Peptides against a protein of PDB entry 5EIB. Designs and how they scored, part 272

Target 1, 366 residues: chain A of PDB entry 5EIB
Amino acid sequence: VDLEPGTMDSVRSGPFGQIFRPDNFVFGQSGAGNNWAKGHYTEGAELVDSVLDVVRKESESCDCLQGFQLTHSLGGGTGSGMGTLLISKIREEYPDRIMNTFSVMPSPKVSDTVVEPYNATLSVHQLVENTDETYCIDNEALYDICFRTLKLTTPTYGDLNHLVSATMSGVTTCLRFPGQLNADLRKLAVNMVPFPRLHFFMPGFAPLTSRGSQQYRALTVPELTQQMFDSKNMMAACDPRHGRYLTVAAIFRGRMSMKEVDEQMLNVQNKNSSYFVEWIPNNVKTAVCDIPPRGLKMSATFIGNSTAIQELFKRISEQFTAMFRRKAFLHWYTGEGMDEMEFTEAESNMNDLVSEYQQYQDATAD
Target 2, 366 residues: chain A of PDB entry 5EIB as posed
Amino acid sequence: VDLEPGTMDSVRSGPFGQIFRPDNFVFGQSGAGNNWAKGHYTEGAELVDSVLDVVRKESESCDCLQGFQLTHSLGGGTGSGMGTLLISKIREEYPDRIMNTFSVMPSPKVSDTVVEPYNATLSVHQLVENTDETYSIDNEALYDICFRTLKLTTPTYGDLNHLVSATMSGVTTCLRFPGQLNADLRKLAVNMVPFPRLHFFMPGFAPLTSRGSQQYRALTVPELTQQMFDSKNMMAACDPRHGRYLTVAAIFRGRMSMKEVDEQMLNVQNKNSSYFVEWIPNNVKTAVCDIPPRGLKMSATFIGNSTAIQELFKRISEQFTAMFRRKAFLHWYTGEGMDEMEFTEAESNMNDLVSEYQQYQDATAD

## One batch from the design tools (peptide; made by RFdiffusion4, then SolubleMPNN)

Design b2_p25_4_s4 (from b2_p25_4, 11 letters changed)
Fold by OpenDDE base, seed 5:
Structure b2_p25_4_s4 (fold): chain B 366 residues (1-366), chain A 25 residues (1-25)
Amino acid sequence: as target 1 above (366 residues)
Amino acid sequence: TPLRPKPAVRKRKPLPFSGTILPFT
């Protein structure tokens, strides 16, 4: 789905364009122009019914529909505005199904789009209410991983999207291979989301190795485990040491000792015990899939529900507030039928989410 | 009052495509 035809033509002509049904390409002509309100109330609203017809048809063809997965950017107009409109409409029609998202967070290091803080804040407001699981894939963190860890002097959208694809492949491993932990979206939600609003995940992938260091790095269970819990490996720009893990899932892939995995996962929990909440028992889950990702002997994917995710929301909120106080570009949104109150409600709900994460960070076992 | 020219929504400068296959794939 896109509001620009040229994006769909690029996907269709791409190396994997043939994996999608031609009838499942739904697109507009005008684009959202990086405006959430165009995606949500005007250009996206004109297209949404045509997308819902495709969603219904594909849902009816499922032997067992678990839920929906949306991949979108919160900085753009289509991914943010139309993406959240689609989430709302799908939630209205399928209230019993899991809504899962891969939400790409905007960063000033990656994009010069001045209105990204508005699009992100308005999107987060919708995601808090209408999603069950959200993987926070932060362009800030992806850029920093590419530059600092991978030693890419000039990170590209190709490099960032490659990290996204590796992460998406990792977190979906349990859904794609039988007999794994979190074998369905509902089990993932039960294991990862102790409180309904606190469904924003910090993803990570290991191994991340610079080209110059590949020859010297052994792929071992200890090295994978150590890298997954490193603050520099988080694909959300927050430090887990500034918060507490509510829940963690680790998905190992490749031929390895289950005993060694369990020993390393116990060791990392014990070493980092101060960074876990003590009142959620057995809050770390581990899966091992014998099938490695293509090109690797072994990998590990991290999913963290951490109160440190509030650093990401605070960054967006600060940027939002600095623009909104000046009414900067606000007329582009109000001109599409939005009220200034909707900005204030979205800001409030995101600040309430930050406060809720802080409350559970400071909570002790009674 | 002259309509302040809509600041051209600076299209995201496309991060240059490095063609770099990351070493983990």
Scores: peptide ipSAE 0.024, ipTM 0.589, DockQ to the pose 0.020
Fold by OpenDDE base, seed 2:
Structure b2_p25_4_s4 (fold): chain B 366 residues (1-366), chain A 25 residues (1-25)
Amino acid sequence: as target 1 above (366 residues)
Amino acid sequence: TPLRPKPAVRKRKPLPFSGTILPFT
C-alpha cells in the first residue's frame, strides 16, 4: 500500500516483486506529502476501503488468521497517517486478532523532514490504542549501528533497511518454523506484554560485524548473547541500563547447544539483574531454531520490553512540544480537517505512556 | 490571493539509496 505509485513500481520491479499478488498493490496518485492528516483523513481515507477489501480477501484465504503485521514509518505521511488509519479500521473489523507493527521511528540524523515529530506523535497515539505488539525500529539507532558497529562511513537507506529485514526475519522465526516458543502472535503477546499499553519492543540482531572484522569473528553463543544485550546493539535509541526489562525474548538460530544457550542466557541475566524487574517471574524467554538465517551459521534476535523505551518517546515528545508551542506548520494539518485538540490528546497519551513505563520501572515487589 | 504553493515538505536528506546490501556473510 502507498499513496504514491512510484513506491509500488519500485517494489514490483525489485528482485522479490513477483511474490506479491498484482491485485494486492493498492496505491494512490497524490501522496501524503509527509503530512499525517493527509494519510489519515484525506488521501488515505479515500484509499482505505480498497485496502480493506484486499485485507478481507486475504484474511478469508487464511486457514488460521492469527492477526496482521504492518510495516510502516512514523515520520512520513503515508506510513504514519494511512498506516494508523488502516490499523484502526482493521482493529474495528477484527477486534480478536493480533495487531503487530514494525514501526520505524523518525530521527533528525536520518531525515530533515521538519514535521516528523508531529507524524510520529499522532502515530504513537494510535499505536498505543490499536496495536498489541509494536517493534520500535529507530532510524537513529540503525544509523548509529551502521556507523559505529558496521563501520559504514556513509550509511544508506539500504544499509538501514538491511538491519530492519534481518530483525524482521529474526522476530518472525518462531512464526515460520514449527515447534518454537512464541509459535503464534498471541503467545508472543502473552509472553512479552504484561500490561496492554506497554507493548513497545526494542529489537536487536546479532551478529552485527563490520566487513573488516568478519574474518576474525567467531560466531559463538557467548558472543551472540553478549552482543544482543549490548546497548549499542539495540535498534531503538534507548539505553536499557536507564530502565528495567519487563520482559525479554531471545531467538537463537542455527545449530547450537540448547544447554549452552540456557547457560549464557542465565549468565547475562545474572550479570544484568539490576536491569530486570524482580516482580515478573520467568520474564526471559529463549527459543532455539536449528535453521540459521541465509548466509549465517548462527544468529540471535533480541526482543526487549524495557521501560527504557520511554527515552524514545521523550525524545519525540520534546521535539513535538518545541514545534507545537510555536504552532509551527500546524495549518498544514488543520487544513486537512484536524483540530489542535487531537495534537494535545496525542501528546498527552504519549506522556501518559511514558509515566506508565516510569511507574513500572520504579515499582518494587511488595 | 495566489495560493502559495504548499512547499513540498519533502526535504528528506536523501540518505543515498545505493546501500551496499551488507552480505550476511
Scores: peptide ipSAE 0.024, ipTM 0.641, DockQ to the pose 0.020
Fold by OpenDDE base, seed 4:
Structure b2_p25_4_s4 (fold): chain B 366 residues (1-366), chain A 25 residues (1-25)
Amino acid sequence: as target 1 above (366 residues)
Amino acid sequence: TPLRPKPAVRKRKPLPFSGTILPFT
């Protein structure tokens, strides 16, 4: 789905364009112009029914529909505005199905689009209410991983999207291979989401290795475990040491000792015990899949529900507030039928979410 | 009318991955 045809043509002409049905390419002509309101109320609203017809058709073809996975950006108008409209409409029609998102967070390091904080705040307001699970994929963290860890001097969207694809492949491992922890979207939600609004995940993938150091790096369970819990390896620009883990899932892939995995996972929990809430028993879950990702002998994928995710929302809120106090660019949103009240409600709900994370960070066992 | 042009990097065809995470064999 896109509000611009050129993206769909790029997918169709790409190496994997043939895996998608031609009729499942739904697209507009005008685009959202980086405006959430165009995505949500105007251009996106004109296209949404045609997308829902495809969603219905594909849902009816499922032997067992678990839920939906949306991949979108929160900085753009289509991914943010139309993406959240689609989430709302799908949630209305399928209230018993899991809504999962891969939400790409905007960063000034990666994009010159000044209104991204508005689009992100308006999107987060919708995601808090209408999703069950949201993987926060922060372009700032992806850029920093590419630059600092991978030693890429000029990271590209191809480099960032490669990290995203590795992560998406990692977190979906348990859904694609039988006999694993979190074998369905609902079990993942039950295991990872202790409170309905606190469903924003910090993902990570290991190994991440620069070309120059690949020949010197051993792929070992200790190194995967150590890298996976490193703050520099988080695909959300938050330091887990500034918060507490509510829940963690670790998905190991490849042939390895389950005993060694359990020993390393216990060791990392014990070393970092101050960064876990003590009132959620067994809040770290581990899965081992014998099938490695393509081109690696082994990998680990991290899913963290941490109160440190508030750093990401605070960053967006600060950027939002700096523009909103000046009413900068608001006429582009109000001209599409939005009220200034919806901006205030979205800001309030995101600040409430930050306060909720802080409350659970400061909560002790009685 | 777009509020702002997409950054010039977004208008470019995706460049091949220059890093090494997963060798696309």
Scores: peptide ipSAE 0.038, ipTM 0.446, DockQ to the pose 0.019; fails the geometry check
Fold by OpenDDE base, seed 3:
Structure b2_p25_4_s4 (fold): chain B 366 residues (1-366), chain A 25 residues (1-25)
Amino acid sequence: as target 1 above (366 residues)
Amino acid sequence: TPLRPKPAVRKRKPLPFSGTILPFT
């Protein structure tokens, strides 16, 4: 789905363009112009019914619909505005199904789009209410991984999107291979989301190895375990050492010893015990799938529900507040039929979310 | 093309997927 046709042509011409049904390419002509309100109330609202018709048709073809997975950006107008409109409409029609998102967070280091804090704040407000699971993917963190870890001197959107695709493949492993922990979206939510509003995840993928070091790296369970818990390996721009993990899932792939995985997962928890809440028992879940990702002998994918994610929301809130106090660009949103009150409500709800994460960070066992 | 900040108003044409899957290595 897009509000512009040129993205559809890029997908169709891509190496996997033929796996998608032609009728499932729904697109507009005008685009959202990086305006959430165009995505949500005007251009996106004109297209949403055509998307819902496709969603219904594909849902009816499912033997067992678990839920929906949306991949979108929160800094743009289409991914943010129309994406959150779609989430709302799908939630209304399928209230018992899991809503999962891969949400690309905006960063000033990666985009000069001045209104991204508005689009992100308005999107987060919708995601808090209408999603069950949100993987927070920050373009800054992805860039830093590409530059520092992968030693890419000039990271591209292709390089970032590769990390996203690796992570998406990793987190969905349990859904695609029966008999694993978190074998369905609902079990993942039950294991990862102890509090309904606190459903924002820090993803990570291992191994991440620079091209020059690949030939010298042994892929071992200890190295995968150490890398996936490294703060530099987080695909969200927050430091897990500044908060506490509410829950963690680790998904190992490849032929490895389950005993060695359990030993390394216990060791990393014990080493990092101060970064876990003590009042959630068995808050680390581990899965092992014998099928490695293509091109790797083994991998690990990390999913962290951490109170440190509040750093991401605080950063967005600070940027939002600095613009909103000046009423900067508001007329672009209100001119599309949006109320100024929705900005205040979205800011409030995001600040409440930050306060909730802080409350659970400061909570002790009685 | 290298990551450069997206200009505020103009949607950059989606960079053609370069087909370079970074080798999962």
Scores: peptide ipSAE 0.025, ipTM 0.576, DockQ to the pose 0.018

Design b2_p25_5_s1 (from b2_p25_5, 10 letters changed)
Fold by OpenDDE base, seed 4:
Structure b2_p25_5_s1 (fold): chain B 366 residues (1-366), chain A 25 residues (1-25)
Amino acid sequence: as target 1 above (366 residues)
Amino acid sequence: MPPLVKPAPLYGRLPLEFALPITAA
């Protein structure tokens, strides 16, 4: 789905374009112009019914529909505005199904789009209410990984999207291979989401290795475990050491000893015990899948529900507040039929979410 | 930081290079 035709032509002409049904390409002509209100109330609202018709048809063809997975950007107008409209409409029609998202967070290091903090704040407001699980994929973290860890001098969107694809492949391993931990979206939610609003995940992937260092690096379970818990491997630009883990899932892939995985996972928890909440027993879950990712002998994928995710929301909130206090660019949103009150509600709800994460960070076992 | 290179509109084949593992052997 897109409000621009060019992205659909790109997917269709791509190496995997043939895996998608031609009739499942739904697209507009005008685009959202990086405006959430165009995506949510105008251009996106005109297209949403055509998307829902496809969603219904594909849902009816499922033997066992678990839920939905959306991949979208929160900085743009289409992914943010139309993406959150679609989430709301799907939630209304399928209230018993899991809504899972891969939400790409904007960064000034990656995009010059001045209104991204508005689009992101308005999107986060919708995601808090209408999703069950949200993987926070931060373009700042992706850029920093490409530049600092992978040693790419000029990171491209292709390099960023490669990290996204590896992470998405990792977190979905348990859904794609039978007999694993979190074998369905609902079990993932039950294990990862202790409180309904606190469903924003920090994903991470290991190994991350620069091309020049690959030949010298031995892939071992201890190294995967250590790298997976390193803040530099997080796909969200927050430091887990500035918060506490509510829940963690670790997904190992490849032929390895389950005993060695359990020993290393216990060792990393014990070394980092101050960064876990003490009042959630057995809050770290581990899975091992014998099938490695393509071209790797082994990998580890991290899913963290951490109170440190508030650093990401604070960054967006600070940028939002700096523009909103000046009423900068608001006329582009209000001109699409949006009320200024919705900005204030979205800012409030995101600040409440930050306060909730802080409360659970500071909570002791009574 | 150097500006992120915006992809040309992906009207072309995704280069086979993106189908390579993060760790090329």
Scores: peptide ipSAE 0.006, ipTM 0.481, DockQ to the pose 0.017
Fold by OpenDDE base, seed 1:
Structure b2_p25_5_s1 (fold): chain B 366 residues (1-366), chain A 25 residues (1-25)
Amino acid sequence: as target 1 above (366 residues)
Amino acid sequence: MPPLVKPAPLYGRLPLEFALPITAA
């Protein structure tokens, strides 16, 4: 789905374009112009019913529909505005199904769009209310991984999207291969989300190895485990050491010892015990799939629900507030049928979310 | 840091006056 036809043509002409049904390409002509309100109230609202018709048709073809997975950007107009409209409409029609998102957070270091703080804040407001699980993916964190860890001198969106695809493949392993801990979306939510609003995850992937060092690096369970918990491997621009893990899931892939995995997972928890809440028992979950990812002997994928994710929301809120106090560009949103009050409501709900994360960070067992 | 290599902007984007300069940090 897109409000721009050129994106659909790029996907269709791509190496995997043939895996998608032609009738499942729903697109507009005008685009959202990086405006959330165009995505949510005008251009996106004109297209939403055509998307819902496809969603219904594909849902009816499922023997057992678990839920939905949306991949979108929060900085743009289409992914943010139309994406959150779709989430709302799907939630209205399928209230008992899981809504999962892969949400790309805007970063000033990789953005050229001034209004991204508005689009992101308005999107986060919708995601807090209408999603059950949201993987926070930050383009800054992805860039930093590409540059510092992978030693790519000039990171591209292709390099960033490669990390995203590896992570998405990792977190969905339990859904695609039966007999695992998180075998369905609902069970993932039950394991990962102790409080309904606190459903924003920091993903991570291991191994991350530069092309020049790949031939010299052994892939071992200890190395995967150590790298997976390294703050430099987080795909959200927050430091887990500045917060506490509410819950963690680790998904190992490849032929390895379950005993060695359990030993290494226990060791890393004990080493990092100060970064976990003590009042959530058994808050670390581990799964092992014997099927490795393509091109690797083994991997580990990390899912963290941490109070440190508030750093990401604080960054967006600070940027939002700096623009909103000046009434900068508001006429671009109000001209599409938005009320100025919706900005204040979205800011308030995101600040409440930050306060909730802080409350649970500071909570003791006493 | 070297700038991200972005794809060419698609149609329907905000005008360049609303684009932040990619500060090469």
Scores: peptide ipSAE 0.008, ipTM 0.310, DockQ to the pose 0.016; fails the geometry check
Fold by OpenDDE base, seed 2:
Structure b2_p25_5_s1 (fold): chain B 366 residues (1-366), chain A 25 residues (1-25)
Amino acid sequence: as target 1 above (366 residues)
Amino acid sequence: MPPLVKPAPLYGRLPLEFALPITAA
């Protein structure tokens, strides 16, 4: 789905364009112009019914519909505005299905789009209410991984999108392959989301290795375990050491010892016990799949529900507030049918979410 | 108002460890 036809043509002409049904390419003509309101109330609203017809058809073709997965950017108008409209409409029609998102967070290090803080804040408001699971993929963290860890001097969107694809492949492993932990989307939600609003995850991937260091790196379970818990490998721009993990999942792929995985996972929890809440028992889940990713002997994917994710929302809120206090560009949104109140409601709900994460960070076992 | 131009995707290639070997067909 896109409001720009050129994106669909790029996907269709790509090496995997044939994996999608032609009738499942739904696109507009005008684009959203990086405006959430165009995506949500105008251009996106004109297209949404045609997308829902495709969603219905594909849902009816499922032997067992678990839920929906949306991949979108929160900085743009289509991914943010139309993406959240689609989430809302799908949630209305399928209230008992899991809504999962891969939500790309904007960063001023990666994009010069001045209105990204508005698009992100308005999107986060919708994600809080209408998703069950949201993987926070922060362009700032992806850029920092590419630059610092991968030693890419000039990170590109191709480089960032590849980290995203590796992570998406990792977190969906249990859905795609038989493993000891047969996770479905609902089981993942039950294991990862202790409180309904606190469904924002920091993903991570290992191994992350620079091309120059590849030949010197041994792929071992201890090294994967150490790397996936390193703050430098988080794909959300927050430091887990500034918060507490509510829940964690680790998904190992490749031929390895389950015993060694369990030992290393226990060791990393014990070493980092101060960064876990003590009042959620058995809050770390480990899965192993014998099927490695293509090109790797083994990998680990991390999913963290941490109160440190509030750093990401605070960053967006600070940028939002700095624009909104000046009423900067506000007329671009109100001119598409938005009220100024929707901005204040979205800001409030995101600040409430930050406060909720802080409350659970500070919570002790009674 | 001028449309906010979407930044052109900077195309770059990740190190080969992540590159799925494009099996040349």
Scores: peptide ipSAE 0.016, ipTM 0.435, DockQ to the pose 0.018; fails the geometry check
Fold by OpenDDE base, seed 3:
Structure b2_p25_5_s1 (fold): chain B 366 residues (1-366), chain A 25 residues (1-25)
Amino acid sequence: as target 1 above (366 residues)
Amino acid sequence: MPPLVKPAPLYGRLPLEFALPITAA
């Protein structure tokens, strides 16, 4: 789905374009112009029914519909505005199904789009209410991984999207291989989301190895375990050492000793015990799938629900507030039929979310 | 930091180098 036709042509011409049905390509002509309100109230609202018709058709073709997975950006008008409209409409029609998102967070270091703080804040407001699980993927964190860890001198969106795709493949492993931990979206939510509003995850993937180091790197369970808990390996621009993990899931893939995985996972928890809440019992979950990802002997995917994610929301809120106090660009949103009050409501709800994360960070076992 | 380069339209194979190393069986 896009408000621009050229994205569909890029997907169709891609190496996997043929896996999608031609009738499942729903697209507009005018785009959202990086405006959330165009995505949500005008251009996106004109297209949403055509998307919902496809969603219904695909849902009816499912033997067992668990829920939905959306991949979108929060900085752009289509991904943010139309994406959150689509989430709302799907939630209204399928209230008992899991809504999962892979939400690409904007970063002012990576994008020149001045209105991204508005689009992100308005999107986060919708995601708090209408999603069950949101993987926060920050373009800054992805860039830093590409540059610092992968030693890419000039990271591309292709390089960033590769990290996203590896992570998406990792987190969906349990859904694709029955009998594992988190074998369905609802079980993932039950294991990862102790409080309904606190459903924002920091993902990570291991191994991440520079091209020059690949031939010298042994893939071992200790190295995977150490890398996936490294703050530099987080795909969200927050430091897990500044907060506490409410819950963690680790998904190992490949032929490895389950005993060695359990030993290394216990060791990393014990070494990082100060970064976990003590009042959530068994808050680290581990899965092992014997099927490696293509071309790796083994991998690990990390999912963290941490109160440190508030750093990401604080950053967006600060940028939002600095723009909104100046009434900068508001006429682009209000001109699409949006009320100025929705900005204030979205800012409030995001600040409440930050306060909730802080409360649970500071909570002790009674 | 250098600006992120938008990938050119994928008119080609994703560089095999970012393919997870296909160990030839």
Scores: peptide ipSAE 0.005, ipTM 0.443, DockQ to the pose 0.016

